# Peptides against a protein of PDB entry 5CWW: the designs that were tried, part 26

Target 1, 194 residues: chain A of PDB entry 5CWW
Amino acid sequence: VPKLQGPFDFDLNPEDEQDDEVELKDIYVIGEKPRVADLMRGEEEELEMMKEDQHNGLSLNIICLLSTSGQVKICLDIDGVEAQWLPPRSKNKRLFAPPPEPPSLLTFQTFDTLKPAEVTPDGWPMFSEDATSPYSFYVTHPAGITYISLTPWVFRLESELQSDSEAGTEFRIDLLAKGQGSERDRIFTQTRTQ

## One batch from the design tools (peptide; made by RFdiffusion4, then SolubleMPNN)

Design b2_p23_7_s3
Fold by OpenDDE base, seed 4:
Formats: C-alpha cells, structure tokens, sequence
Structure b2_p23_7_s3 (fold): chain B 194 residues (1-194), chain A 23 residues (1-23)
C-alpha cells in the first residue's frame, strides 16, 4: 500500500505568503527523468537509444501547486523524495526513529494565472497536461485557460546539473534564478456574457 | 530570496558533479 507522504515544508516560500492563506485545489507532478543509466545497468544497446532521451528532461521532480485564487507554485524536489510504501505490518520494528525531518520542497517560482477580478471564492482551477511536452501544462478556470511552460529554465537547469565544468555555473544559475523564465500565456478568456 | 534560491541550486549542481566524479 502506498504511504501517504507529507506534509512537505516549502523552502524559500515567498515571505508574503503565509502557507495558511493559500487554499490548494490541485497538484501537478512532473516526475524526474529516469536515470536510465542506473536502470539499464548491463544493457549497453538500450543505453544508447535511451541516452538521446536522457537529455530531454530535468533530473528533479517538479511539484506544481494550484490555489483557489489561481496561484501556481512551482516547487523542486531537491532531495529526491521517492514513493514510500507502508512497511509490512511486521509488529516489531517500533524503530523509534526520530520522525524523519519533514521532506522539503524548494519553492522555485510563484505566479498568478488569474486577475484579481477573476478570482472567486468558489473557484476550481485545475491543472491539465500538455500532450506535446511534459514540462508544459494548462491551468483551467471558469474565467479562462492559461498555458504554462517550464521548458525555458528546465533545460538550462538540467544542463547545469549535468555539466562536468564548474566554470560559469554559478553565474548561469544566478541568471536562471533571477529570470525564472516560465512561460505564461492566457490562451482563452471567458467573456462573461452579461 | 532569489539569492538563496540561486545558492541552493548551485549547491545542488556541485553535489551532482561531485557524485558523477566519484562514480
């Protein structure tokens, strides 16, 4: 049986956002690119075909959170939280292990998909996937649909994570952090026919 | 905040590099 994980601490959450003030409505997880090299230890031929696919994703899980207000929070799983299973009910391991430190997610970016006037108390924004890219998705709300793409910074970040050179990495990471180049485009706006 | 974010990401990059060198 899968173990319920959480709560997660949000590292570097915007100071102005009290976690208690954000009512979450939906979650969208972009799984890390599988380390095919680790999975395919011993299968050299399949390794070559999958190497081409290895360059096309982030080696981190991305957790997107959506609030009732249409706020999107992009979080990175830096620590590599894995799916946990409930231990088999074997009675004895009351390992009084201190509760593991709650897993933390790094808040990369927070942005709104709705205008203040579009926010409703009963709003039900939802994520939907983009079939063309694992790093793009939509936020749907009665007021409209917003396209979001993480691709601009995802590939840059992965390039830094995979780089064998430290030269310029800090600088490029600084630029990446400052730029937070997620694309956000309102593709549809519902006109309230009065 | 942004500086801290950059620092954490840079530390991650360094860690990943070190892991690859050790492997």
Amino acid sequence: as target 1 above (194 residues)
Amino acid sequence: RVEKLAKKLAELAKRRKAERKAA
Scores: peptide ipSAE 0.616, ipTM 0.947, DockQ to the pose 0.800; fails the geometry check
Fold by OpenDDE base, seed 5:
Structure b2_p23_7_s3 (fold): chain B 194 residues (1-194), chain A 23 residues (1-23)
Amino acid sequence: as target 1 above (194 residues)
Amino acid sequence: RVEKLAKKLAELAKRRKAERKAA
């Protein structure tokens, strides 16, 4: 039986965000790119064809959170949260090991998809996938639809994670963290029929 | 915050590099 995971602690939340003030409405998970080498350990011939396609992704899970206000929070799973299963009911009263510390997610970026005037208390923003890219998605709200793409930084981050050289890595990561660079485009705005 | 973010990502990159060298 799968174990329910959570709650998660958010590392490096914006200081101005009181966790109690953000009502989450939706979650969108972009799974880490499978290490094809680990999956194809028995099929060497298919591995060569997939190596060309392997350059496209992040070796981290990305967890996107959407609030009622249309705020998107992009979180990175740095620790690699794995699926957990309920241990078999072994009768051995193992000493209550302190519950493991809750897993943490690294808050990479936060941004708004709605203008303050578009925020409604009963708003129900939702994520939807982009069929053309796993690192792009839409936020749909009654006020409008926003396209989001993580591609401007995700491949750069992966390049640093896969680099065998430490030269300039810290500098490039600093630039990446400062720029963040998620694309955000309002593709539709609902006109209030007066 | 951004500086801390960059540091954590840099530490991750170093960890991943070390893991690849050890494999």
Scores: peptide ipSAE 0.618, ipTM 0.947, DockQ to the pose 0.798; fails the geometry check
Fold by OpenDDE base, seed 3:
Structure b2_p23_7_s3 (fold): chain B 194 residues (1-194), chain A 23 residues (1-23)
Amino acid sequence: as target 1 above (194 residues)
Amino acid sequence: RVEKLAKKLAELAKRRKAERKAA
């Protein structure tokens, strides 16, 4: 049985967000690119075939959070939170280890998908995948549908994480952090029939 | 905040580079 993970601490969360004010409605996880070389150690022929199909992706998990108000929070798993399973019910070792430090997610970006006038108390925004890209998705709300793409920065970040040179890395990462160029486009707006 | 974000990402990049060199 999978172990429930959390609570997560949000590192570098915007100061203006009172933790109590953000009601989360949905979570969308973009898994890290598998290190096929580590998984296929010994299967060289299958490794070549999988490398061609491996779209360039980020070597970090991305956790997207969606609030009732249509706010999207993009978080990065820098520490590499692994899936945990409930230990087999072995009776005896109640070693009360001190509760481990809560895992942290790095808040990369926060933005809205709804206008203030579109926010409703009964609003139920949801994530849905984009079949054309693993780093693009939709936010669906009764007021409309918003397309989101992380591709403008994801590949640039990965190139820095994979670089063997430190030359210019700090500068390019600084530009990336300042730019936070996620694409956001409202593709559909519901017309209220009077 | 943005400066801290950049710093943490840069530290991650350095760590990943060090891990690859040690391997």
Scores: peptide ipSAE 0.618, ipTM 0.947, DockQ to the pose 0.796; fails the geometry check
Fold by OpenDDE base, seed 2:
Structure b2_p23_7_s3 (fold): chain B 194 residues (1-194), chain A 23 residues (1-23)
Amino acid sequence: as target 1 above (194 residues)
Amino acid sequence: RVEKLAKKLAELAKRRKAERKAA
């Protein structure tokens, strides 16, 4: 049986966000690329074909959070939150193990998909995946549909994570952190028929 | 905030590099 995980601590959450102000409506998780090198231990030929595919993903889980107001929060799982299973009901659970440190997510970016006038108290924004890219998705709301792509920074971040050189890494990461260049495009707006 | 973000990502990159060198 899967263990309920959370609450998650949001590291570097915007200071202006009061925890009580953000009602989450949906979560979208982009899993890390598989460590093909670990999976393909022994199959060299398949490894070469999958190497091309390996270049197309981030070695971190991305957790996207969507609020009632249409705010999207992009979080990175730096610590590698693993799926936890309920231990079998073994009688000798050390009841006194200090609660494990709550898992933390690094808040990478926060942005809105709705204009203030489009926000409704009964709004129900939802995520949906883009079939063309694992790092792109849509936010659907009664007011409209917003396309989001993480591709502008995901591959750059992965390049830094895979780099064998420290030269310029800090500089490029600084630029990446400042730029936060997720694409955001409103592809559909519901016209209020007055 | 952005500076702290960059720092944490840089630390991650360094850790990943160290892990690859140790393997």
Scores: peptide ipSAE 0.619, ipTM 0.947, DockQ to the pose 0.797; fails the geometry check

Design b2_p23_8_s1
Fold by OpenDDE base, seed 3:
Structure b2_p23_8_s1 (fold): chain B 194 residues (1-194), chain A 23 residues (1-23)
Amino acid sequence: as target 1 above (194 residues)
Amino acid sequence: KEEERIKLLAKKLAELVKRRKAE
C-alpha cells in the first residue's frame, strides 16, 4: 500500500500566506525526468523510447498546488522524495522512531489564476494536463480557463543541473530565481449570457 | 521579505546544482 507522503513542509513559502489558511483543492505532479544511469539498468527497448522525450525534462519533481481561490503554488522536490510504501504490519511495536522530519518542498513561485471578483465560495478550480507538453497545464474554474507553462524556466534550470561548467551558473540561477518566468494566459473567460 | 526569499531561493538552487555536479 502506498504510504501517504506528507504533510510537506514548504521551504521558502511566502510570508503573507499562512499555510493553515490556504484551502488546497488540487495537486498536479510533474515527475522528474529519469536519469540516464537509471535507465541503463532497465531493458534496452525502454531506453530508446525514453531518449527522445528526455531532452526537455527537469531532473526534479515539480509539485503544483491549487487553492480554492485559484492560487497556484509551484514547488520543487530538491531532496528527491521517493515513493514510500507502508511497512508491512509487523506486530513488533518498534520503538517510535522520532517522526522523520516531514519532507520539504522548495516553493519556487506563487501566483493567481483568478481575479478577486471571480473568486466564489463554491468555486472549485482544477488542474488539467496539456497534451502538448508535460510542463504545461490548465487551471479550470467556472469563471474561466488559464493556461500555465513552466517551460521558460524549467529548461534553464535543467541546463544548469546538467552543466559540467560552473562558469556563470550562479549568475544564471540568480536571474532564474528573480524572474521565475512561468507563462500564464487566460484562454477562456465565461461570459454570463444574459 | 520577498527579496530575501528570492535570495535564499537562488542560494538553494545554486547549492543543488553544485551537489549534482559533484555526483
Scores: peptide ipSAE 0.598, ipTM 0.942, DockQ to the pose 0.803
Fold by OpenDDE base, seed 5:
Structure b2_p23_8_s1 (fold): chain B 194 residues (1-194), chain A 23 residues (1-23)
Amino acid sequence: as target 1 above (194 residues)
Amino acid sequence: KEEERIKLLAKKLAELVKRRKAE
């Protein structure tokens, strides 16, 4: 039986966002691509599909959160939360190890997909995947549709994670953190027919 | 506030990179 995981703590949340004020409506998870080394142990068929996808995926899970207001929060799973299964009921009274601290997610970026005037109390924004890219997706709201792509910074971050050189890493990471390079484009806006 | 957050973000990411390279 799968173990229910959570709650998760959010590290580096924007201070102005009280967690109590953000009503989450949807979650979009971009799973980590297996390390090439881990793929070599697995089925050859998945390796061929990854070779065609020119974009090296991030070796971290990305968790996107969407609020009623159309706010998107991009979080990184630095700890590598894996699916946990309920331990078999072994009768041995293992000393109650203190419950492991809840895993934390690192808040990478937060941005809005709606204008203030488009936000409605009954709004129901939703994520939808982009079939052409694992690191691109859409936010759909009655007011419009926004395209989002994480590809620019995902590639750079993965490059640093896989690099053998430490030279300039800190500087490039600083630029990455400052730029946050997600693409955001409103591709459709609902015209209110008066 | 945001600048400090970004600084901490960069630090945490850098630490992650270092950890991954040490593995």
Scores: peptide ipSAE 0.599, ipTM 0.942, DockQ to the pose 0.820
Fold by OpenDDE base, seed 4:
Structure b2_p23_8_s1 (fold): chain B 194 residues (1-194), chain A 23 residues (1-23)
Amino acid sequence: as target 1 above (194 residues)
Amino acid sequence: KEEERIKLLAKKLAELVKRRKAE
């Protein structure tokens, strides 16, 4: 049985966002893709399958959080939180190891998908996947649908993670952080029939 | 404030990259 994980601490959360004030409604997780180096250690057959997946996904888990207000928070799992399974009921009183430090997520980006006027108390924004891209998704709300793509920066970040060269890495990462580069496009707006 | 956050973000990402390259 999978162990419930959390709560997570958010590192580099925007100062204006008190975690206590953000009511989360949905979570969208983009699982990490295996690192090419790790694939090279696997059987040749797995390597061939992954070579065809030209778009080497990010070798980090991405956790997207959606609030009732339509705020999206993009977080990176830098520490590599692995799925934990409930320990088999072995009788051994595992000594109360100090509760493991709660895993932290790195807040990469936060943005709104709704205009202030579109936010309603009974709003129920939801994530939905984009079947065409693992790093793109939609936020649906009664007011409209917003397309989000992480592809631009995911690609760049992964390129740095996989690069053998250190030359220019710091500069490119700095640009990546400053630009963030997530695409956000309102693809549908519901016209309130007055 | 946001600029400082971004700077720290960049630093943490850079550290991640360095760690991954050292593995």
Scores: peptide ipSAE 0.600, ipTM 0.942, DockQ to the pose 0.816
Fold by OpenDDE base, seed 2:
Structure b2_p23_8_s1 (fold): chain B 194 residues (1-194), chain A 23 residues (1-23)
Amino acid sequence: as target 1 above (194 residues)
Amino acid sequence: KEEERIKLLAKKLAELVKRRKAE
């Protein structure tokens, strides 16, 4: 039985966002791609397929959170939250291990997909995947549809994670953090038929 | 406030990169 993981502690939340006020409506998880080194231990056939898919994914899980207001929070799983299974009911002592510290997620970016006037109490925004890219997705709301792509910064971050050189890493990471180059495009807006 | 958050974000990401390279 899968163990429910959470609550997650969000590291680097925006100060102005009281976590208690953000009602989450949906979650979108982009799983990490295995490292090439880990793939080398696997079947040779899968390695050839991944070489052709030049899109080396991020070696980190990305957790996207969507609020009722259409706010998207992009979080990185830096600690590598592994799927935990409930230990089999074997008789032995529940070592009351102190509850493991709740896994922390690093808040990378937060942005809105709705205008303030589009936010409704009954609004129910939802994530949907983009079949063309694992790092792109849509936020659908009655007011409109927003396309989001994480590809620009994901590529850069992964490049740093895989680089053998420390030269310039700090500078590039600083630029990445400042730029937070997620693409966001409203592809559809519902016209209010007044 | 946001600038400070970004600085800390950069620091944490840099630390992550360093950890991954040490592995």
Scores: peptide ipSAE 0.599, ipTM 0.942, DockQ to the pose 0.811; fails the geometry check

## One batch from the design tools (peptide; made by RFdiffusion4, then SolubleMPNN)

Design b2_p24_1_s2
Fold by OpenDDE base, seed 4:
Structure b2_p24_1_s2 (fold): chain B 194 residues (1-194), chain A 24 residues (1-24)
Amino acid sequence: as target 1 above (194 residues)
Amino acid sequence: SALLTLRPTYRPDISPYLAKLAKK
């Protein structure tokens, strides 16, 4: 049985002016790309194909949070939340290991999908996947549908994470974080028939 | 398509995490 992981501690900088303390409504997780080492246990041919695909996903899990206001937070799992299984019911090793420190999620980006006038108290925005890309998804709300793509930065971030050269990596990642954000396009707007 | 003027994307300061990211 998969172990329920969480709660995650968000190192939310309280000074984030755009962090509307809004109730979370939905969560969307983009799993990390398989480690090449884990793939090496498979057929060598699959490994070669995965190496050639320069569009290999991010080595970090991405956790997207959606508020009732339609605010999206893109969080990165820097610590690498490994899938934890419930310990086998073997009685003896209740090593009261201190509960593992909740993994810290890095808030990478925060953005709205709804205008203030579209926000309703009973609104229920939801995530939905894009079958064509693991790094693209939709936010659906009664007011409209917003397409989101992380592709503008994900692959560049991955290239930095996979770089053998530590020289300048921090600087380049910082520039990347300050650079092009996620793509965000309203693809549908519900016309309120007055 | 009415260009929905949404607030700009907010980017929290990730400086404290750069060292962790660079070591991955």
Scores: peptide ipSAE 0.497, ipTM 0.881, DockQ to the pose 0.405
Fold by OpenDDE base, seed 5:
Structure b2_p24_1_s2 (fold): chain B 194 residues (1-194), chain A 24 residues (1-24)
Amino acid sequence: as target 1 above (194 residues)
Amino acid sequence: SALLTLRPTYRPDISPYLAKLAKK
């Protein structure tokens, strides 16, 4: 039986005025790239093709959170949420190791998709996938549709995560986090016909 | 019509997590 995982702790910085205590409406998960080792049990030919695609995905799961206000939070699963199964009902009073601490999600970026004037109390923004890229998606709201792409940073972050050099990695990751954000493009705006 | 620009992307301080990220 699969183990129910969660709740997840979010290190929400309460001091950030932009972190509106906003009701979450939708979640979009971008799974980590398959580990090469897991693919190696399959046909070697597919692995060579994936090596040529310089744009291998991130080794971390990405969890995107969408609020009623159209705020998007991009969270990284640093701990790696693996599928856990319920331990077999072994009757032995093994000292219950304290339940593993719930995995913490790192909030990497927060941004708006709606202008303040577009936010409505009954608004229900939703995620939808982009069939052309695993690291791009849409936010649909009655006021409009916004294209989001994580590609400006995700591949660079992966390059740092895969670097054998520990020297300067922390600095480069911090620089990446402060660098180019996710792409945001409003592709459609609903004109209120007065 | 003032193109009300969206607020800039907020980037939380990730410094506490850098060591963990670097070890992956």
Scores: peptide ipSAE 0.499, ipTM 0.875, DockQ to the pose 0.489; fails the geometry check
Fold by OpenDDE base, seed 2:
Structure b2_p24_1_s2 (fold): chain B 194 residues (1-194), chain A 24 residues (1-24)
Amino acid sequence: as target 1 above (194 residues)
Amino acid sequence: SALLTLRPTYRPDISPYLAKLAKK
C-alpha cells in the first residue's frame, strides 16, 4: 500500500504578494530521471532508450500545484521524496522509525493560468499531461486551456546540478531562477456566450 | 477590449537553497 506522503512544508516567503492562500485542487508530479548508474541495474532496453533521449531530465522531482484560481506553483523536491510503502503488516513490532521529517519543497516559480475575470467559485482547474514531453503539461479550466512548458529552464538547471565544479554554480542557479520562466500559452479560450 | 494580461511569473528568493542545490 503506498504511504501517503505529506504534508509538505512550503517555505513560502511571507512577503510574497502572489502567495494567495489558495485552495489546491490538483497536483502534477514530474518524477526525477533515474541516474544512469541506477539504470545500469535495469534492463538494457531501458538504457538504450535513455541514451537516445539526450535530453536527460531534471534529477529532482518537480511538484506542480494548482489552485482554484488557476495559480500554478512549480516546486522542486531538493530532499528527494522517496516513494514509501507501508510495511506489510508483519507482526514484528519493528520500532516505528520516527516519522521522517516532512520533505521541504522549494517553490521555484508561481504563475497564473486564468485572468481574474475567468476565476469562478465553481471553477475546477485540472492538470493534464503532454504525451510529447515529460516537462510540458496543460491546465484545463472551463474558461480555457493553458499549455505550460518547463523546458526553458529545466535542462539548464540539470546541467548546473551535474556540473563537476561547485564554483559559480550557486550564482548560475540563482541567475536561472531569475531568468526565463516557464512557457505559458493559452491555446484555447472559451467564448462566453453572453 | 483591454486584453487582461496575466500577472508576471513570480520567482521566490531561492538563495537559502542554493548551497543545497549546488551539492547535488
Scores: peptide ipSAE 0.499, ipTM 0.874, DockQ to the pose 0.483; fails the geometry check
Fold by OpenDDE base, seed 3:
Structure b2_p24_1_s2 (fold): chain B 194 residues (1-194), chain A 24 residues (1-24)
Amino acid sequence: as target 1 above (194 residues)
Amino acid sequence: SALLTLRPTYRPDISPYLAKLAKK
């Protein structure tokens, strides 16, 4: 039987004045790319070509959270949440192992998709996938549709995670985190009939 | 019509996680 997992701890900066009353409405998960090295253990030549292909994706799970206000949080699963199964009902009173510490999700970016004037109490923003890219998606709300792309940073982050050089990696990742954010483009706006 | 611009992207401090990220 699958084990129910959660709650997840979110490492939110308490100084984030942008943390709206986060009533979550939707979740969108982008699964990690399997390690090419584990899949291609026999094809050395194709491994070299795939290392150059920046389009291979991120080796971390990405969890996107959407609030009623249209706020999106991009979270990274650094610990690697795996599917867990309930232990078989062994009658052995196994010592209650302390419940595993809840997995922590790193909040990487937070941004709005709605203007304050577009936020409604009955708003129901939703995620939808982009069939053309695993790292792009849409946020649909009655006020409009926003295209989101993680491509400005996700491939660069993966390049740093796969780097053989530990020297300066922390610094480069920090610079990347402070660099270009996710792309946001409002592709449709519902005209308010005044 | 005031082009209400969206707020800038907020980026939490990830410094506590850099060592963990670098080990992956």
Scores: peptide ipSAE 0.493, ipTM 0.871, DockQ to the pose 0.491; fails the geometry check

Design b2_p24_2_s4
Fold by OpenDDE base, seed 1:
Structure b2_p24_2_s4 (fold): chain B 194 residues (1-194), chain A 24 residues (1-24)
Amino acid sequence: as target 1 above (194 residues)
Amino acid sequence: AAAARAAELAARAARREERAAKQK
């Protein structure tokens, strides 16, 4: 069941990131890879195929935010990871679970999909999925279409998260954020009819 | 590169300020 996500708290922004745009137009969520334990409840044959695919997705939820100006912010739900590492607290039917605290989002990357001259106050950029990869998507704006791929870093991040060391995870993520960024390619530009 | 980024940040800041002014 898709859970309504939000509100989100932004706990960490890399120092080198652009100022946050307050006006969001769209949100795109890339769900965490299925837990191996949830897959093990399925057919054993699917488990073997997923082990051979070196392209197992990220164990974190990724939340992409798109502003009116065409700024994309890639955020990671780190609290989601901590909740995965915590043994499932016994299904004590606490009839009054306190409302779940909003997940803490780490801003991993911030980048633009529009040139300054393409930004319009009435611009309505939107996300769309790429059927070829769960970690690729498009940003569509009247000025053009930009392809985005998270694949340059997502698998490296997953390898770091699978390390037994919880200590320094934030630091390692920051190092990855400062490294190879997401792929960005403007695949279509609309010719301005003068 | 740096000048283009500065111009972009300035343009964003200006748009945010203009919108904030229209909401007041």
Scores: peptide ipSAE 0.132, ipTM 0.669, DockQ to the pose 0.061; fails the geometry check
Fold by OpenDDE base, seed 5:
Order: sequence, then C-alpha cells, then structure tokens
Structure b2_p24_2_s4 (fold): chain B 194 residues (1-194), chain A 24 residues (1-24)
Amino acid sequence: as target 1 above (194 residues)
Amino acid sequence: AAAARAAELAARAARREERAAKQK
C-alpha cells in the first residue's frame, strides 16, 4: 500500500534565506528502496534482480521541488529512518500519543537549472523520470532540458544511514550535503530563432 | 505585471548564482 506521503513540514534551514520563490510548479518523489523482506513474499526472480543491482537504493524518501524559476530543492524524509528504529510502540499508548508529528523534510540541496536570462514569468518547468535509474531525472523548461543525478551522494548517504549510530544522523547528512552535490548537465538548450 | 514578475524572478536567480559562485 503506498503510504500517503504528506503533509510534510519543511524544516527550512533558517540560514538559507528562503528565496521567497513561493511558486512551486512541480514535485517529484523518489520512493525509498523496497525492504527485501517485504518483497520476499513475491517470486524469487525479483530478489535476484535486486541483488545484482549492487546499488542498494536509499532507505529514505526523496522529495524534489521545482519552482517557476527552475530552482530545484532536494528534500529528505528523515522521519522515515526514525520509524524504522522506533521500538514497536506498545499497543496501549495509542490513546494518549500526541498525533504523529508530520514527517519533517530536511533540505539536502538547492540548485538552479536555468540561467537568470532564461527565467520567464509564465515558466512551466516539469520533472520527468529517467527510465534507466530511479535516482536520475530531467527538468524540462521551454529554454532547455537539464539532466540531474543524485547518484554521487545517495549511495554514500545510504551507507551512513545503515550505520548503527542513530545519534548524529542529521549531522552526517549535513556533512554529505556540503560534499559532492548532485550531477547536473544541460543536455539541450532551445535556440531562440529570432 | 508579467515583465515586473520576470524581472523579480530573474533577480532572485542572479542572486542565487552569485552565492553559488562565492561558495566555489
């Protein structure tokens, strides 16, 4: 059953001056890797395909936000990790448990796909998937197409998340965010034939 | 209205590009 994703509270890092880009145009979600144990109820053939792809995906949901100006914000659902390690809530605390806090999204990375001169007031940038990788996608705008890959950091992040240390997960993610960013390549630019 | 909005969005994008250039 696809878990209803949202509502998400954005823990906006206060130091990122919220460029008041109020207008999101698109959202792209990369789901967490399926738990192999949950797939073991399916046919053995799907298990072999997941083992041969040496690239175990991220255990977190990734939420990509796209603004009118072509700004991409990559957010991580950190609460997804805590939910994996939370001891099974004793059935009896259901009556007085505060409502589950909405999942907190950590902004991992923010970058532009357009040059300032390419930004239009009526811009309609959109995400599209890459059929070859769950962690790669395209941003399409009338001015051009940008390829984006999260692969430079996703697998490293997963390795950090698999470490038994619950303490300092946010700090380790921040260190990764300051390291190697996403791959970004403009694969097509629309020539304005004047 | 549209031209003013374009100028504002472009100015924001330019400030982001300048910040990104200073971090390299």
Scores: peptide ipSAE 0.237, ipTM 0.767, DockQ to the pose 0.406
Fold by OpenDDE base, seed 3:
Structure b2_p24_2_s4 (fold): chain B 194 residues (1-194), chain A 24 residues (1-24)
Amino acid sequence: as target 1 above (194 residues)
Amino acid sequence: AAAARAAELAARAARREERAAKQK
């Protein structure tokens, strides 16, 4: 059962991305790859199918936010990362864990899918999935459709997250955010029929 | 109202594009 994670706190806004865009229209969540340990409670056949998918996924949740202006913000669930790095604390503190602090979201990347001239006040951009990849999706707007792929960095990020070094994970993520952008291609532009 | 909102959104988008261009 996907636990409704929230409220999310945005702890890491990159200083340069003070985006005045507060009006969100859609949210797209890319769930973390299932942990093998959590699947061991299921049927063994379901475990094998999920193991193949596990080799090619990110161990943290990705939260994509879409504004009225067609801005996409890619956020990472950092608390998910920390929870994976902490060795499972011993079974015996089932007592009053304080309510889990709201998950901290790291803004990994922000980009526009629309040109300024394509932005409309009544625009309702929406996310849609790509059936070919869990880390690719589309942004649909009346002005056009933009393909987005996170694949250029997702697998590298996962490799960094699988490293035995707990120290400096945030720093390595920040380096990846600065070094590699998501793929973004306008696949359709609506021609103004005069 | 709608025209003013459109102009504001477009102006915000333009400022973001200019910022992104300066970071490259």
Scores: peptide ipSAE 0.238, ipTM 0.767, DockQ to the pose 0.413
Fold by OpenDDE base, seed 2:
Structure b2_p24_2_s4 (fold): chain B 194 residues (1-194), chain A 24 residues (1-24)
Amino acid sequence: as target 1 above (194 residues)
Amino acid sequence: AAAARAAELAARAARREERAAKQK
């Protein structure tokens, strides 16, 4: 079920000076890996294949935001983390589940795909999927195509999320964000015909 | 209008590139 794209509260890392209103042009969502427990009701064989793929995906949704200027912002839906680590709230019949609060997005990484000289006012950068990996994608702009891979940190982040340490998860995620960034390679550049 | 917007977007991108270079 596609969760409602509500207004995302961006918990911007306070060190990210909110540069002025970033005009968004595209959004790319990488869904969380299916929970093993949800698969346990099905075929045992699919469970073995998912265990053998040492590259189990992230247990969080990733939301990528793309601006007119070619800035990519990688955000994590951390509400999924809080829901996993909160002890099962006793079945107190919240007769009024407040409408699900819009997912809180943690900004994990921000980077540019365009040089300043490549930015155009009519630029329409777009995301496209990579069929070879759920954690890789392309940014297409008239000036060129950039390959992006989240694989350098996604699996480390997942390992961290699977740790029994309840305290300091956000802090450890921030440390991962400041460490190894996403891979970013310009695979095509449009030659400006002078 | 379009030229002013282009210049603004390019200036923002340049400031981000400079910040990213200082963090390395």
Scores: peptide ipSAE 0.239, ipTM 0.767, DockQ to the pose 0.401; fails the geometry check

